# Peptides against a protein of PDB entry 4BOS: the designs that were tried, part 148

Target 1, 163 residues: chain A of PDB entry 4BOS
Amino acid sequence: PVLTRTVVPADNSCLFTSVYYVVEGGVLNPACAPEMRRLIAQIVASDPDFYSEAILGKTNQEYCDWIKRDDTWGGAIEISILSKFYQCEICVVDTQTVRIDRFGEDAGYTKRVLLIYDGIHYDPLQRNFPDPDTPPLTIFSSNDDIVLVQALELADEARRRRQ
Target 2, 163 residues: chain A of PDB entry 4BOS as posed
Amino acid sequence: PVLTRTVVPADNSALFTSVYYVVEGGVLNPACAPEMRRLIAQIVASDPDFYSEAILGKTNQEYCDWIKRDDTWGGAIEISILSKFYQCEICVVDTQTVRIDRFGEDAGYTKRVLLIYDGIHYDPLQRNFPDPDTPPLTIFSSNDDIVLVQALELADEARRRRQ

## One batch from the design tools (peptide; made by RFdiffusion4, then SolubleMPNN)

Design b1_p29_8_s1 (from b1_p29_8, 18 letters changed)
Fold by OpenDDE base, seed 5:
Structure b1_p29_8_s1 (fold): chain B 163 residues (1-163), chain A 29 residues (1-29)
Amino acid sequence: as target 1 above (163 residues)
Amino acid sequence: DEERREEERRRIEERIRALEAERAAAAAR
């Protein structure tokens, strides 16, 4: 088994496409972004007390209008929200620092998914199997720390390729 | 295709309602 990167389109919605891919078991849907943006906006709007200006960096209403735009980028706030929604840990490995940022790590989720990030673009990670008839795995046990090591190795290799 | 989209929307709405209920319960504790 090898952890591999699936390249999604380099557009303003790469985070949403990548998250959708891993949580749906490896389905690439570049058209998923508008619905994902609406989902986040609805969750944020549903709890103005929790999703305060201190967390969002803007008013609740301003954020909801902003995230639904076609040209705005998702980040840590959106990942945190999606982690809570899908009830899974989202692990982001950064190729520039070779570090993993874990979202939802203290929530007690039984599942984790992995993304790779280069400072601008997000891509999903998957485990490929030698048997061609076995589909790739995108959802892992939250106890599977081997996949985190493999993600770090993949990120380190990516960093070395840029030198 | 349309049926799939409607099912997905329904599922999303149900999950949002569940999250709202959980948050309300947590705030009451």
Scores: peptide ipSAE 0.021, ipTM 0.548, DockQ to the pose 0.019
Fold by OpenDDE base, seed 1:
Parts: C-alpha cells; structure tokens; sequence
Structure b1_p29_8_s1 (fold): chain B 163 residues (1-163), chain A 29 residues (1-29)
C-alpha cells in the first residue's frame, strides 16, 4: 500500500475539489465547487455569533459574498467548516514545512481524510493497493497513524524534488 | 450531469438543516 497524490486542476477551487474527492471515496468532480462554496456560506450565515468578524476577518455577510465568488481561495476556515460538515478529521500535509495540520482532531470523528498542500494548491491523497483491482482508499480510520507517516514521507519527497 | 448536481444540492441542504437543528437543540439545553 502506497499513499499517492491525485492532481486536481490548479484553480481557485482546488481545496473544494480535493475535499470532495476524499470524502466521496475518490470521485473527481471539478464542478463541485459552486455548491460547496454555497454550503460554506450557508453554514457561516447560520451562525453569525460564532463566525464573527474576528474569525472571518470581515463581516459575516462580506465573507458569504466573498466565498461564493468563483475566484476566491479556500483555506483553514473552510477546511474547519467542511470537517464539521462531513464529520471527519481533515489532515493537511504541507510540502513546504513537512508538517501536518489537523482539523477536527478533537471532535471525536472516527474517520480522517488527507490533503497535500504546497502553499498555494491543494490535492487529495489516496492509498493505492498492490492489487490493481482493489480501489484506492481515501477515507481512513482516525486511529491510522501510518497514513500520517506516509503523508509526511510524501511531503518530504515533494520538498526534495523542489530543491 | 445536472441531475447529479441537483441531488447533491439536496443532500447538502438536508445536511445544513441537520446541523442547524443540532445547534438549536444545543442552545435550548
């Protein structure tokens, strides 16, 4: 079993595409972004007390308008929201620092998914099996620390390739 | 596929409602 990167389009919606890919079991759908943006906006709008200007860096309404644009990038706040929505831990391995940022780690989720991030672009990660007839795995046990090690190794290799 | 997108939107909306209900229930306690 090897952890591999699936390259999604390098557009402003790569986060959404990547999250959708992993939470849906390996379905690449570049057209998922508009609905996911709307989802995030609706969640934010539904709780203006929690999603305050302090958290958003802008008013609740301004954020909602902003995230629904087709040219704005998702980040940590969106990952946090999506983690809650999909009820899974989202682990992001950074190829620049070879570190894993974990979202939803204290929520008690039984599942985790993994993304790889290079400072600009997000891609989904999947586990490929030696048997070519066995479909790749994108949803892991939250207790599977081996996959985290593999993600770090993958990120380290990516960093070395850039150097 | 428009039908798939419609189904996805429906699923998303249902989940949003569920989350809102959970928040409301938590606030009521």
Amino acid sequence: as target 1 above (163 residues)
Amino acid sequence: DEERREEERRRIEERIRALEAERAAAAAR
Scores: peptide ipSAE 0.020, ipTM 0.543, DockQ to the pose 0.019
Fold by OpenDDE base, seed 2:
Structure b1_p29_8_s1 (fold): chain B 163 residues (1-163), chain A 29 residues (1-29)
Amino acid sequence: as target 1 above (163 residues)
Amino acid sequence: DEERREEERRRIEERIRALEAERAAAAAR
């Protein structure tokens, strides 16, 4: 099995498209962003004590209005929220540092998904199998640390290609 | 631009972890 990258559109919603891809088992839907933005806004609005100005950098209401725009970029706070919502660990491998940022690592989730990040753009990762009739896997066991090693190798190769 | 985004990500991640730690500590008390 080989871990591979699926390139999603380089638009302002690449994070949402990438997360949707992996949590839905490999479904590429670039039109998913508006609904996911609304979902995040709803979650944030529901808990203003937790999602405070200290976290958001804006008031709760300002953030909700901001994230629902079609031209605002998702980042770490949105990943954290989506990890909690989908009840899975979201692992982001960074091609610039060749490190994995793990969201939800202490939550006790049984599942993990993987994204690759280059400093501005997110793409989803999947495991491809030799059998062409076996669909790629995007949802992994949280105990599968081999996939994390494979993600680091993929990120290191990506970094070398840019050098 | 990339550097700015990385810095912002790190800042947010650290803040989230700090808040979660505070909540966990409060729940344990």
Scores: peptide ipSAE 0.023, ipTM 0.570, DockQ to the pose 0.021
Fold by OpenDDE base, seed 3:
Structure b1_p29_8_s1 (fold): chain B 163 residues (1-163), chain A 29 residues (1-29)
Amino acid sequence: as target 1 above (163 residues)
Amino acid sequence: DEERREEERRRIEERIRALEAERAAAAAR
């Protein structure tokens, strides 16, 4: 399909690298993780009433200290936070189940970005164009359901390749 | 509403850049 996967390093920060890639329009920066972690921590710290222990599973301060570590993995909480920060829907297609988890789907965002997840690793998705001078698209309309179908097709193919 | 959120994002981003600069300076010593 025209939707393709860009492989980012398989480190503890693959989620952050992947999100950064798609929200910045296709900029691969594996060194972005420390800043992304601090971004999340700053957002959480800025609203302790919303980001409560019930949401975080730990105190606000404990979470902020934890997420800034270089060896902690991002997950659904971090995706939700990043969705809110960038004001876009983050769609994660899972190659294991060939399902899409949508974060921010009820927020009314006009934009969506896509990640592919294999159970342990996140990679960003992009749409390539026939014209080599046209850069890949990573930010889609939230009304573009075709890209979701393409993501499912890509995930199914990845599953057949065991990734 | 959205304007307020954009201002908040800019503030947070500036704070992050400042922290990174401080960390880089400390590592250079």
Scores: peptide ipSAE 0.022, ipTM 0.520, DockQ to the pose 0.021

Design b1_p29_8_s2 (from b1_p29_8, 8 letters changed)
Fold by OpenDDE base, seed 5:
Structure b1_p29_8_s2 (fold): chain B 163 residues (1-163), chain A 29 residues (1-29)
Amino acid sequence: as target 1 above (163 residues)
Amino acid sequence: SAAAEAAERAAIEARKAELQAAQDAAAAR
């Protein structure tokens, strides 16, 4: 079993495309972003007490209008929301620092998915198997720490390639 | 317009900077 990276388009919506890919079991759909942006806006709008200006950095309404634009970039807030929506940990390995930022780790989820981030772009990660009849996995057990080690190895390799 | 496009590019770059800051903060904890 080998952890591999699937490169998605750099079209301002790479986070949404990447998350959709992993939570749907390896479905690449660059057209998923508008729906996911609206989903996030709907969730934020539904709980203005929790999603306050202190959390969002702008008013609830301003955030909703902003995230629904086709050219705005998703980040930690959006990842946290998507983690909660899909009821899974979202683990982001950073190639610049070779560190993993875990979203939803304290929620008690049994599943985790992995993304790789280079500072300006997100891509999804998947586990490939030697048997061609065994499809790649994108959803892992939250107890599978081996996949986190493999993600760190991928990030370290990517960092070395840039130097 | 060119001015609107420039402003949009600046906003995108600002968001990228926010992402980096968030990662740095997480790493520092």
Scores: peptide ipSAE 0.016, ipTM 0.449, DockQ to the pose 0.067
Fold by OpenDDE base, seed 4:
Structure b1_p29_8_s2 (fold): chain B 163 residues (1-163), chain A 29 residues (1-29)
Amino acid sequence: as target 1 above (163 residues)
Amino acid sequence: SAAAEAAERAAIEARKAELQAAQDAAAAR
């Protein structure tokens, strides 16, 4: 089994497309972004005490309006929200630092999904199998540390290519 | 905790090194 990267469009919504891809078992649907943005806005709006200006960097209402735009980028806040919504750990391997940032790591989730991030763009990761009739795996056990090792290998290779 | 995360990262890197060494050994044979 080999961990591979699926390149999604760089259309400002790559985070949402990538998350959707992995949590839905490998479904590439760039059209998912508007609804995912709305979902995040709804969650944020529902808890203004937790999602404060200090956390959001803007007022709750301003954030909700901002995240629903088709040209704004998702980041750590959105990943954290999506981790909680989908009840899974979201692991982001960063090719710039060759480190994995884990979201939802203390929540006790039994599942994890993986993204690769280059500082600008997010892509989903999947495990391919030798049997062509076996579909790629995008949802892993939270105990599967081998997939994290493979993700770091991908990041190392990406870094070496840039040097 | 930060300490737990650091320990986990160290474990992952150790496993990575082990796998790489095994791959290199296999390639050399």
Scores: peptide ipSAE 0.007, ipTM 0.356, DockQ to the pose 0.018; fails the geometry check
Fold by OpenDDE base, seed 1:
Structure b1_p29_8_s2 (fold): chain B 163 residues (1-163), chain A 29 residues (1-29)
Amino acid sequence: as target 1 above (163 residues)
Amino acid sequence: SAAAEAAERAAIEARKAELQAAQDAAAAR
């Protein structure tokens, strides 16, 4: 089995497209972003005590208006929210540092998904099998640490290729 | 802890700032 990268459009919604891809089992849908942005805004608006100005860097309402714009980028706070919503660990491997940031690792989730990040772009990761009739896997066991090693290897290769 | 929470907030804000800066640079091209 080989861990591979699926390149999604290099637009301002690459994080949302990538998350949707992995949590839906390998469905590429760049049009998912507007609804995911609204979902995040709804979650943030529902809990102003937790999603405070100190966390958001702006007022709760200002953040909700900001994230619903079609030209704003998602980051760590959005990944954390999506991890909670989809009830899975989201692991982001960074090609610049060859490190993995884990979101939701202490929540007790049984599932994990993986993204690759190059500093300005997110892509989803999937495991391909030797049997071409076996579909790629995007949702892994949270106990599968081998996939994390494979992600690091993939990121290191990407760094060497300057990709 | 309060210290851990403060560090987490700082890391999140730094990440968001980096992403926005990258987006602005990309938009200028």
Scores: peptide ipSAE 0.021, ipTM 0.504, DockQ to the pose 0.038
Fold by OpenDDE base, seed 2:
Structure b1_p29_8_s2 (fold): chain B 163 residues (1-163), chain A 29 residues (1-29)
Amino acid sequence: as target 1 above (163 residues)
Amino acid sequence: SAAAEAAERAAIEARKAELQAAQDAAAAR
C-alpha cells in the first residue's frame, strides 16, 4: 500500500474540501464548502465561552460571519473544530518542515485522517492498495503509526520537488 | 490542564495567523 495525495482545487476552501474528502471516505466534492462553513459557524456560535475573541481573533459573531464567506480560509481553529465534530484525529503533514501537527490527539479518538499542507494549500491523503478492486482508505486507526511515517516520506518527497 | 489548554489555544491562534498572512500575501500577487 502507498500513501498518495489527491490534489483538490486551489481555492479558498481547500481545507474544507480536503477534510470532507477524507472523512467521507474519498469523496471529492468542492461544493461541500458552504455547508461546512455554516457548520463551523453554528458550532462556534453555540459556545461563545470557549470560542472567545481571544481564540478567534474577532468577536464570536464576527467570526461566524467571516467564516461563512466564500473567500476566507480555514486554518488550525477550523481543523480543531472539525476534529471534534467528526470525532477523529486530524493529522496535517507540513511539506515545508516535514513535520506532523496532530489535532485531537488527546481526545481519545479511535480514528485519524491525514492532510498534506504546503504552507498555503491543503490536500487530502489516501492509502492506495495494490488490488485495484480495493478502494483507497482515508480513515485510519489512531494506532496506525505506519501511515504517519508514510506521510512524512511523502512530505519529504514533496519538499524536494518544491511542492 | 489549564496550562496545556492555554498552550494549545496559543498554538492554534498563531498558526491561523500565519496561515492567513501567507494566504493574503499569495492573493495579493
Scores: peptide ipSAE 0.021, ipTM 0.519, DockQ to the pose 0.035

Design b1_p29_8_s3 (from b1_p29_8, 10 letters changed)
Fold by OpenDDE base, seed 4:
Structure b1_p29_8_s3 (fold): chain B 163 residues (1-163), chain A 29 residues (1-29)
Amino acid sequence: as target 1 above (163 residues)
Amino acid sequence: ARAAAEAERAAIEARKAALQAEQAAAAAR
């Protein structure tokens, strides 16, 4: 089994496309972003006490309007929200630092998904199998640390290529 | 929590190093 990267479009919505890909078991749907943006906005709007201006960097309403734009980028806040919504850890391997940032790590989720991030762009990660009839795996056990090691290897290789 | 995360990262890196060493040893045979 080999961990591989699927390149998604760089259309300002790569985070949403990548998350959708992994949580839906490998479905590439670049058109998913508007709905996911609305979902995040709805969740944020539903709890203005938790999603305060201090957390969002702008008022709750301003954030909701902002995140629903097709040209704004998601980040840690959005990943955290999506982790809670999909009830899984979202592990982001950063090619710049060769580190894994885990979102939802303290929630006790039994599943994890993986993204690769280069400081600008997000892509999903998947495990491919030698048997062509076995579809790639995108949802892993939260106990599967081998996949994290493989993700770090991919990040390290990417960093070396940039040198 | 932060300390735990750092410890976990260290453990992952240790496993990575061990795996790479194993692969290198296998390739040398």
Scores: peptide ipSAE 0.010, ipTM 0.388, DockQ to the pose 0.018; fails the geometry check
Fold by OpenDDE base, seed 5:
Structure b1_p29_8_s3 (fold): chain B 163 residues (1-163), chain A 29 residues (1-29)
Amino acid sequence: as target 1 above (163 residues)
Amino acid sequence: ARAAAEAERAAIEARKAALQAEQAAAAAR
């Protein structure tokens, strides 16, 4: 078994494509972004008390309009929202710092998914198996710290290659 | 949350070498 990244298109929607990939068990659908953006907007709009201007940096409505644009980049706010929606931890390994940022870590989720981030681009991570008939795994137990070790190994290797 | 994250990172790093050794020994990854 080996943890690998699936390179998704380097477009403005790489975060959404990556999240969709891992939460759907390894389905690559670059066309998912518009609906993912709408999903986030719907969630934000549904709870204006929680998703306040203080949290969003703009009014609830302004954020909803902004995130639905096809040229706006997703980040930590969107990851947090998607973690809550899919009821899983989203763990992002940063290749620049070799750190893992965990979203939903205190929610008690039993599942986690992993992304790799280089400061600009998000890609999904998956566990491949030696048996080609065994499909890759993208949804892990929240108790599986081995996958986090493997993610850090990928980040370390990426950093070494940049040096 | 951040304090817990740092503790977990330390635990993860402590297991990195063990994982690498296991991967090398198994020849199956």
Scores: peptide ipSAE 0.009, ipTM 0.385, DockQ to the pose 0.019; fails the geometry check
Fold by OpenDDE base, seed 2:
Order: structure tokens, then C-alpha cells, then sequence
Structure b1_p29_8_s3 (fold): chain B 163 residues (1-163), chain A 29 residues (1-29)
């Protein structure tokens, strides 16, 4: 089994496309972003005490309007929200530093998904199997540290290629 | 491997549906 990268469109919604891909079991749907943006806005709006202006950098309402735009970027706060929503750890391997940022690591989730990040763009990661009839795996056990090692190896290779 | 993947996908979808229902119920109050 090898960990591989699926390149999604380099648009403002690559984070959402990538998360959707991994949590839906390998479904590439670039049109998923508007729905996911609305989902995040709904979650944020429902808990103004937790999602405060201090956390959001803008008022709760302003954030909700902002994140629903098709030209705004998702980042750490959106990853955290999606981690909570899907009840899984989201691990982001950074090709610039060859480090993994783990979102939801303290929540006790039994599942993890992996993204690769180059400082601007997010792509999903998947495990391919030697058996061609076995579909790639995108959802892993939170105890599977081998996949994290594989992600680091993939990121290191990407760094050497400057991508 | 296939069975495990399908089980994980089903779990994620179930969680998604449940949370959306909770949010809808909260909005109705």
C-alpha cells in the first residue's frame, strides 16, 4: 500500500474539496464547496459564545457572510470546525516544513483523514492498495501512525520537487 | 480493506445526518 495525492482544482475552495474527498471516501466533487461553506456558517452562527469575535477575527455574522463567499479561503478555523463536524482528526502535512499539524487530536476521535498543504493549496491523501479491485482508503484509524510516516515521506519528496 | 472503508464512510455519513438534524431542531426553537 502506498499513500498518494489526488490533485484538486487550485481554486479558493481547495480545502473544502479536499476535506469532502477524504470524508466521502474518495469522491472528487469541486462543486461541494458552497454547501460546505454554508455548513460552516451554520455551525458558527449556532454558537456565538464559542465562535467569538476574538477567535474569528471578525463578528460572528461577518464571518458567516464572509465564509459563504466563493472567493474566500478556508484555513485552520474551518479545518477545526470540519474536524468537529465529521468527528475525525484532520492531519495536514506541510510540504514547506515537512511537519504535520493535527486538528482534533485532543478530542478522542477514532478516525483520521489526511491533507497535504504547500502553503497555499490543499490536496487530499489516500492509500492505494496493490489489489486493483480494492478502492483507495481515505479514512484511517487514529492509531495508524504508519500513515503519518508515509505522509511525511510524501511531503519530503514534494519539498525536494519544490511542490 | 473494502469492508473497512465502507464502514468508515457509513459512520461519517451517519454523523453528518445526525448533526444536521440537531442543528435544524435548534433553529426551530
Amino acid sequence: as target 1 above (163 residues)
Amino acid sequence: ARAAAEAERAAIEARKAALQAEQAAAAAR
Scores: peptide ipSAE 0.017, ipTM 0.477, DockQ to the pose 0.016
Fold by OpenDDE base, seed 1:
Structure b1_p29_8_s3 (fold): chain B 163 residues (1-163), chain A 29 residues (1-29)
Amino acid sequence: as target 1 above (163 residues)
Amino acid sequence: ARAAAEAERAAIEARKAALQAEQAAAAAR
């Protein structure tokens, strides 16, 4: 079994497309972004005490309007929200630093998904099996540390190829 | 922690359902 990268469109919604891909078991749907943006905005609007201006970098209302635009990028705040929504740990391996940022690691989730990040673009990761009839795996056990090692190896290789 | 996470998921899913209903209603107009 080998951990591989599925390249999603290099548009402003690559984070949402990538998350959707891994949490839905390998479904590529770039059209998922508008609804995911609205979902995030609704969640943020529902808890102004937690999602404060200090956290958002702008007022709660301004953030909600901003994230619903089709040309704004998702980041750590959006990943945190999506982790809670999908009830899974989201692990992001960074090709620039060759490190993994884990979102939702203290929430007690039994599942984890993985993304690869190069500083401006997100792609989903999947485990391919030698048997071509066995579909790739995108949802892993939160105790599977081997997949994290494989993600680091993949990120290091990507860094060497400047990707 | 798991119980709290489950409660949070239920609340989030309820909000998503409401949003989808609103979107469907808007599309039907």
Scores: peptide ipSAE 0.016, ipTM 0.470, DockQ to the pose 0.018

Design b1_p29_8_s4 (from b1_p29_8, 11 letters changed)
Fold by OpenDDE base, seed 3:
Structure b1_p29_8_s4 (fold): chain B 163 residues (1-163), chain A 29 residues (1-29)
Amino acid sequence: as target 1 above (163 residues)
Amino acid sequence: DEAAEAARRAAIEARKAELQAAREEAAAR
């Protein structure tokens, strides 16, 4: 078994495509972004007390209009929202620092998914199996720390390749 | 608060249904 990345299109919606891929068990759908953007906007709009200007960096309404644009990039706030929505940890391994940023780690979720991030682009991670008839695994136990180690190794290799 | 959280949960559930419907529609094309 080996942890690998699936390269998604390098467009402004790579985060959404990557999250959709892992939470849906390995379904690549670059067309998912508009719906996911609307999903995030709906969640944010539903709780202006929690998703305040202090959290968003802009008014609730301004954020909702902004995130629904087809040319705006998702980041940490969107990952946090998606973690809550899908009820899973989202672990992002950064190839620049070879560190993992965990979202939803204190929520008590039993599952986690993994993304790889290079500072401007997100890709999903999956575990491949020797049996070609066994589909890759994208949803892991939140107790599976081995996959985190494998993600760090993958990120380190990616960093070396860029050098 | 509690009211906001209830509204959030309701919105999430409604959106899940909407997203699922959109997926089914896309698959039917």
Scores: peptide ipSAE 0.022, ipTM 0.502, DockQ to the pose 0.023
Fold by OpenDDE base, seed 5:
Structure b1_p29_8_s4 (fold): chain B 163 residues (1-163), chain A 29 residues (1-29)
Amino acid sequence: as target 1 above (163 residues)
Amino acid sequence: DEAAEAARRAAIEARKAELQAAREEAAAR
């Protein structure tokens, strides 16, 4: 078994496409972004006390309008929200620093998914198996630290290649 | 930064070995 990246389109919605891919078990759907943007906006709008201006950097309503635009990029706030929604830890390995940023690590989730990030673009990670009849795995146990090591190896190689 | 990259690679390999040993011990229980 080997951890590999699936390259998704380099558009303004690569984060959403990547998250959708891993949480849905390997479904590549670049058209998922509008729905996911709406989902995030709905969650934020539903709890203005928690999702305050202090957290969002703008008013609750301004954020909701902003995130629903097709030309705005998702980041840490969106990852945190999606982690809570899908009830899984989202681990982002950075190829520039070879570090893993973990979202939802204190929530007690039993599952984790992995993304790779190069400072601009997000891609999903999956585990491929030698048996062609065994589909790739995108959802891992939160106790599986081996997959984190494999992700770091992948990021380290990418950094050495400046990719 | 070649030195930093080498150190990071070494740390990755050390972590892999540590995790493998831990898994083997857990499986033996």
Scores: peptide ipSAE 0.014, ipTM 0.371, DockQ to the pose 0.015
Fold by OpenDDE base, seed 1:
Formats: structure tokens, C-alpha cells, sequence
Structure b1_p29_8_s4 (fold): chain B 163 residues (1-163), chain A 29 residues (1-29)
């Protein structure tokens, strides 16, 4: 089994496309972003006490208007929200630092998904199998530490190729 | 605030159901 990346469009919505890909078992749908942006805005608006200006860097209402634009980037806040919504750990391997940032790691989820991040762009990760009749896997056990090692190896290789 | 958290979780679950229904409808077309 080999961990590989699927390159999604380098648009402002690559995070949303990547998350959708992995949580849906490998479905590429670049048109998913508008609905996911609205979903995030709804969740943020529903809990102004938690999603305060201190957390958002702007007022709750300003953030909701901001994230619904088609030209604004998703980041850590959005990943955290999507982790909670999809009830899975989201692991982001960073090619700049060769480190994994884990979102939802203390929530007790049984599932994890993986993204690769270069400081700007997000792509989804999947495990390919030698058997051509076995489809790629995008949803892993939260106890699968091997996939995290493979993600680090993939990120290190990506860093070496880029630099 | 446990009450606020419970309300948030309920809202999330309701939205998940709505999204699932929308996906099923889109796939059927």
C-alpha cells in the first residue's frame, strides 16, 4: 500500500475540495465549496460565545460574510469546524516543516482523514492498494499510526522535490 | 456551557441530515 496525493484545483477553495474528497471516500467535487462555506458560516453564527472575535480575528458576523465569499481561504478554524461536523480527525501534513497538525485528536473519533499542505495549497491523501479491484482508501482508523508515518515520508519527498 | 454545546451539536446533526438528503437527491438526477 502506498499513500498518494490527488491534486485538486489551485483555487481559493482547495481546502474544502480536499476535505470533501477524503470524507466522501475519494470523490472529487470542486463545486462543493459554496455549500461548505455556508455550512461553516451557519455553525459559526450558531455559537457566538465560542466563535468570538478573539478566535475569529473579526466579529462573528464579519467572519460569516467573509467565509461565504468565493475568494477567501480556509484554514485552521475551518478545519476545526469541519472535523467536528464530519466527526473525524483531520490530519494535515505540512511539507514546509514535515510535521503533522492534528485537528480533533482529543474528541474520541474513530476515523481520521489526511491532507497535505505546502503553506498555501491543500491536497487530499489516499492509500492505494496493489490489488486493482480494491479501491483507494481515504478514511483511516484513528489508531492507524502507519498512515501518519507514510504521510511524513510523502511530505519529506515533496519538500525535497520542491526545493 | 453544556446547554449551548448540546444545542450546537443538535444543529450540526440536523445540518448533516440535510446535506445527506441533498447529496442523495443530486445523485438520483
Amino acid sequence: as target 1 above (163 residues)
Amino acid sequence: DEAAEAARRAAIEARKAELQAAREEAAAR
Scores: peptide ipSAE 0.020, ipTM 0.495, DockQ to the pose 0.021; fails the geometry check
Fold by OpenDDE base, seed 4:
Structure b1_p29_8_s4 (fold): chain B 163 residues (1-163), chain A 29 residues (1-29)
Amino acid sequence: as target 1 above (163 residues)
Amino acid sequence: DEAAEAARRAAIEARKAELQAAREEAAAR
């Protein structure tokens, strides 16, 4: 089994496409972003006390309008929200720092998914199997630390390619 | 930067070792 990267379109919605890919078990749907943006906006709007201006950097309403635009980028806030929504740990391996940022790590989730990030673009990660009839795995046990090691190796390799 | 590269490599190896140790510890329980 090998951990590999699936390159998704660089269309300002790569985070959403990548998250959708991994949480849906490997379904590439570049058209998923509008609905996911609306989902995030709905969640944010539902809890203005938690999702305050201090957290959002703008008013709750302004954020909701902003995130629903097709050209705005998701980041840590959106990943955190999606982690909570899908009830899974989202691990993002950063190729610039060769570190993994874990979202939802203290929530007690039993599952984790992985993304790779280069400072600009997000892509999903999956485990490929030798048997071509076995579909790639995108949802891992939260206890599967081997996949984290493999993710770090991918990031390290990506970093070396840039040198 | 060779020094930076060495540091990054060391960090990666350390993390791998930590994860492996954690796995072994869990298996021993």
Scores: peptide ipSAE 0.008, ipTM 0.366, DockQ to the pose 0.016

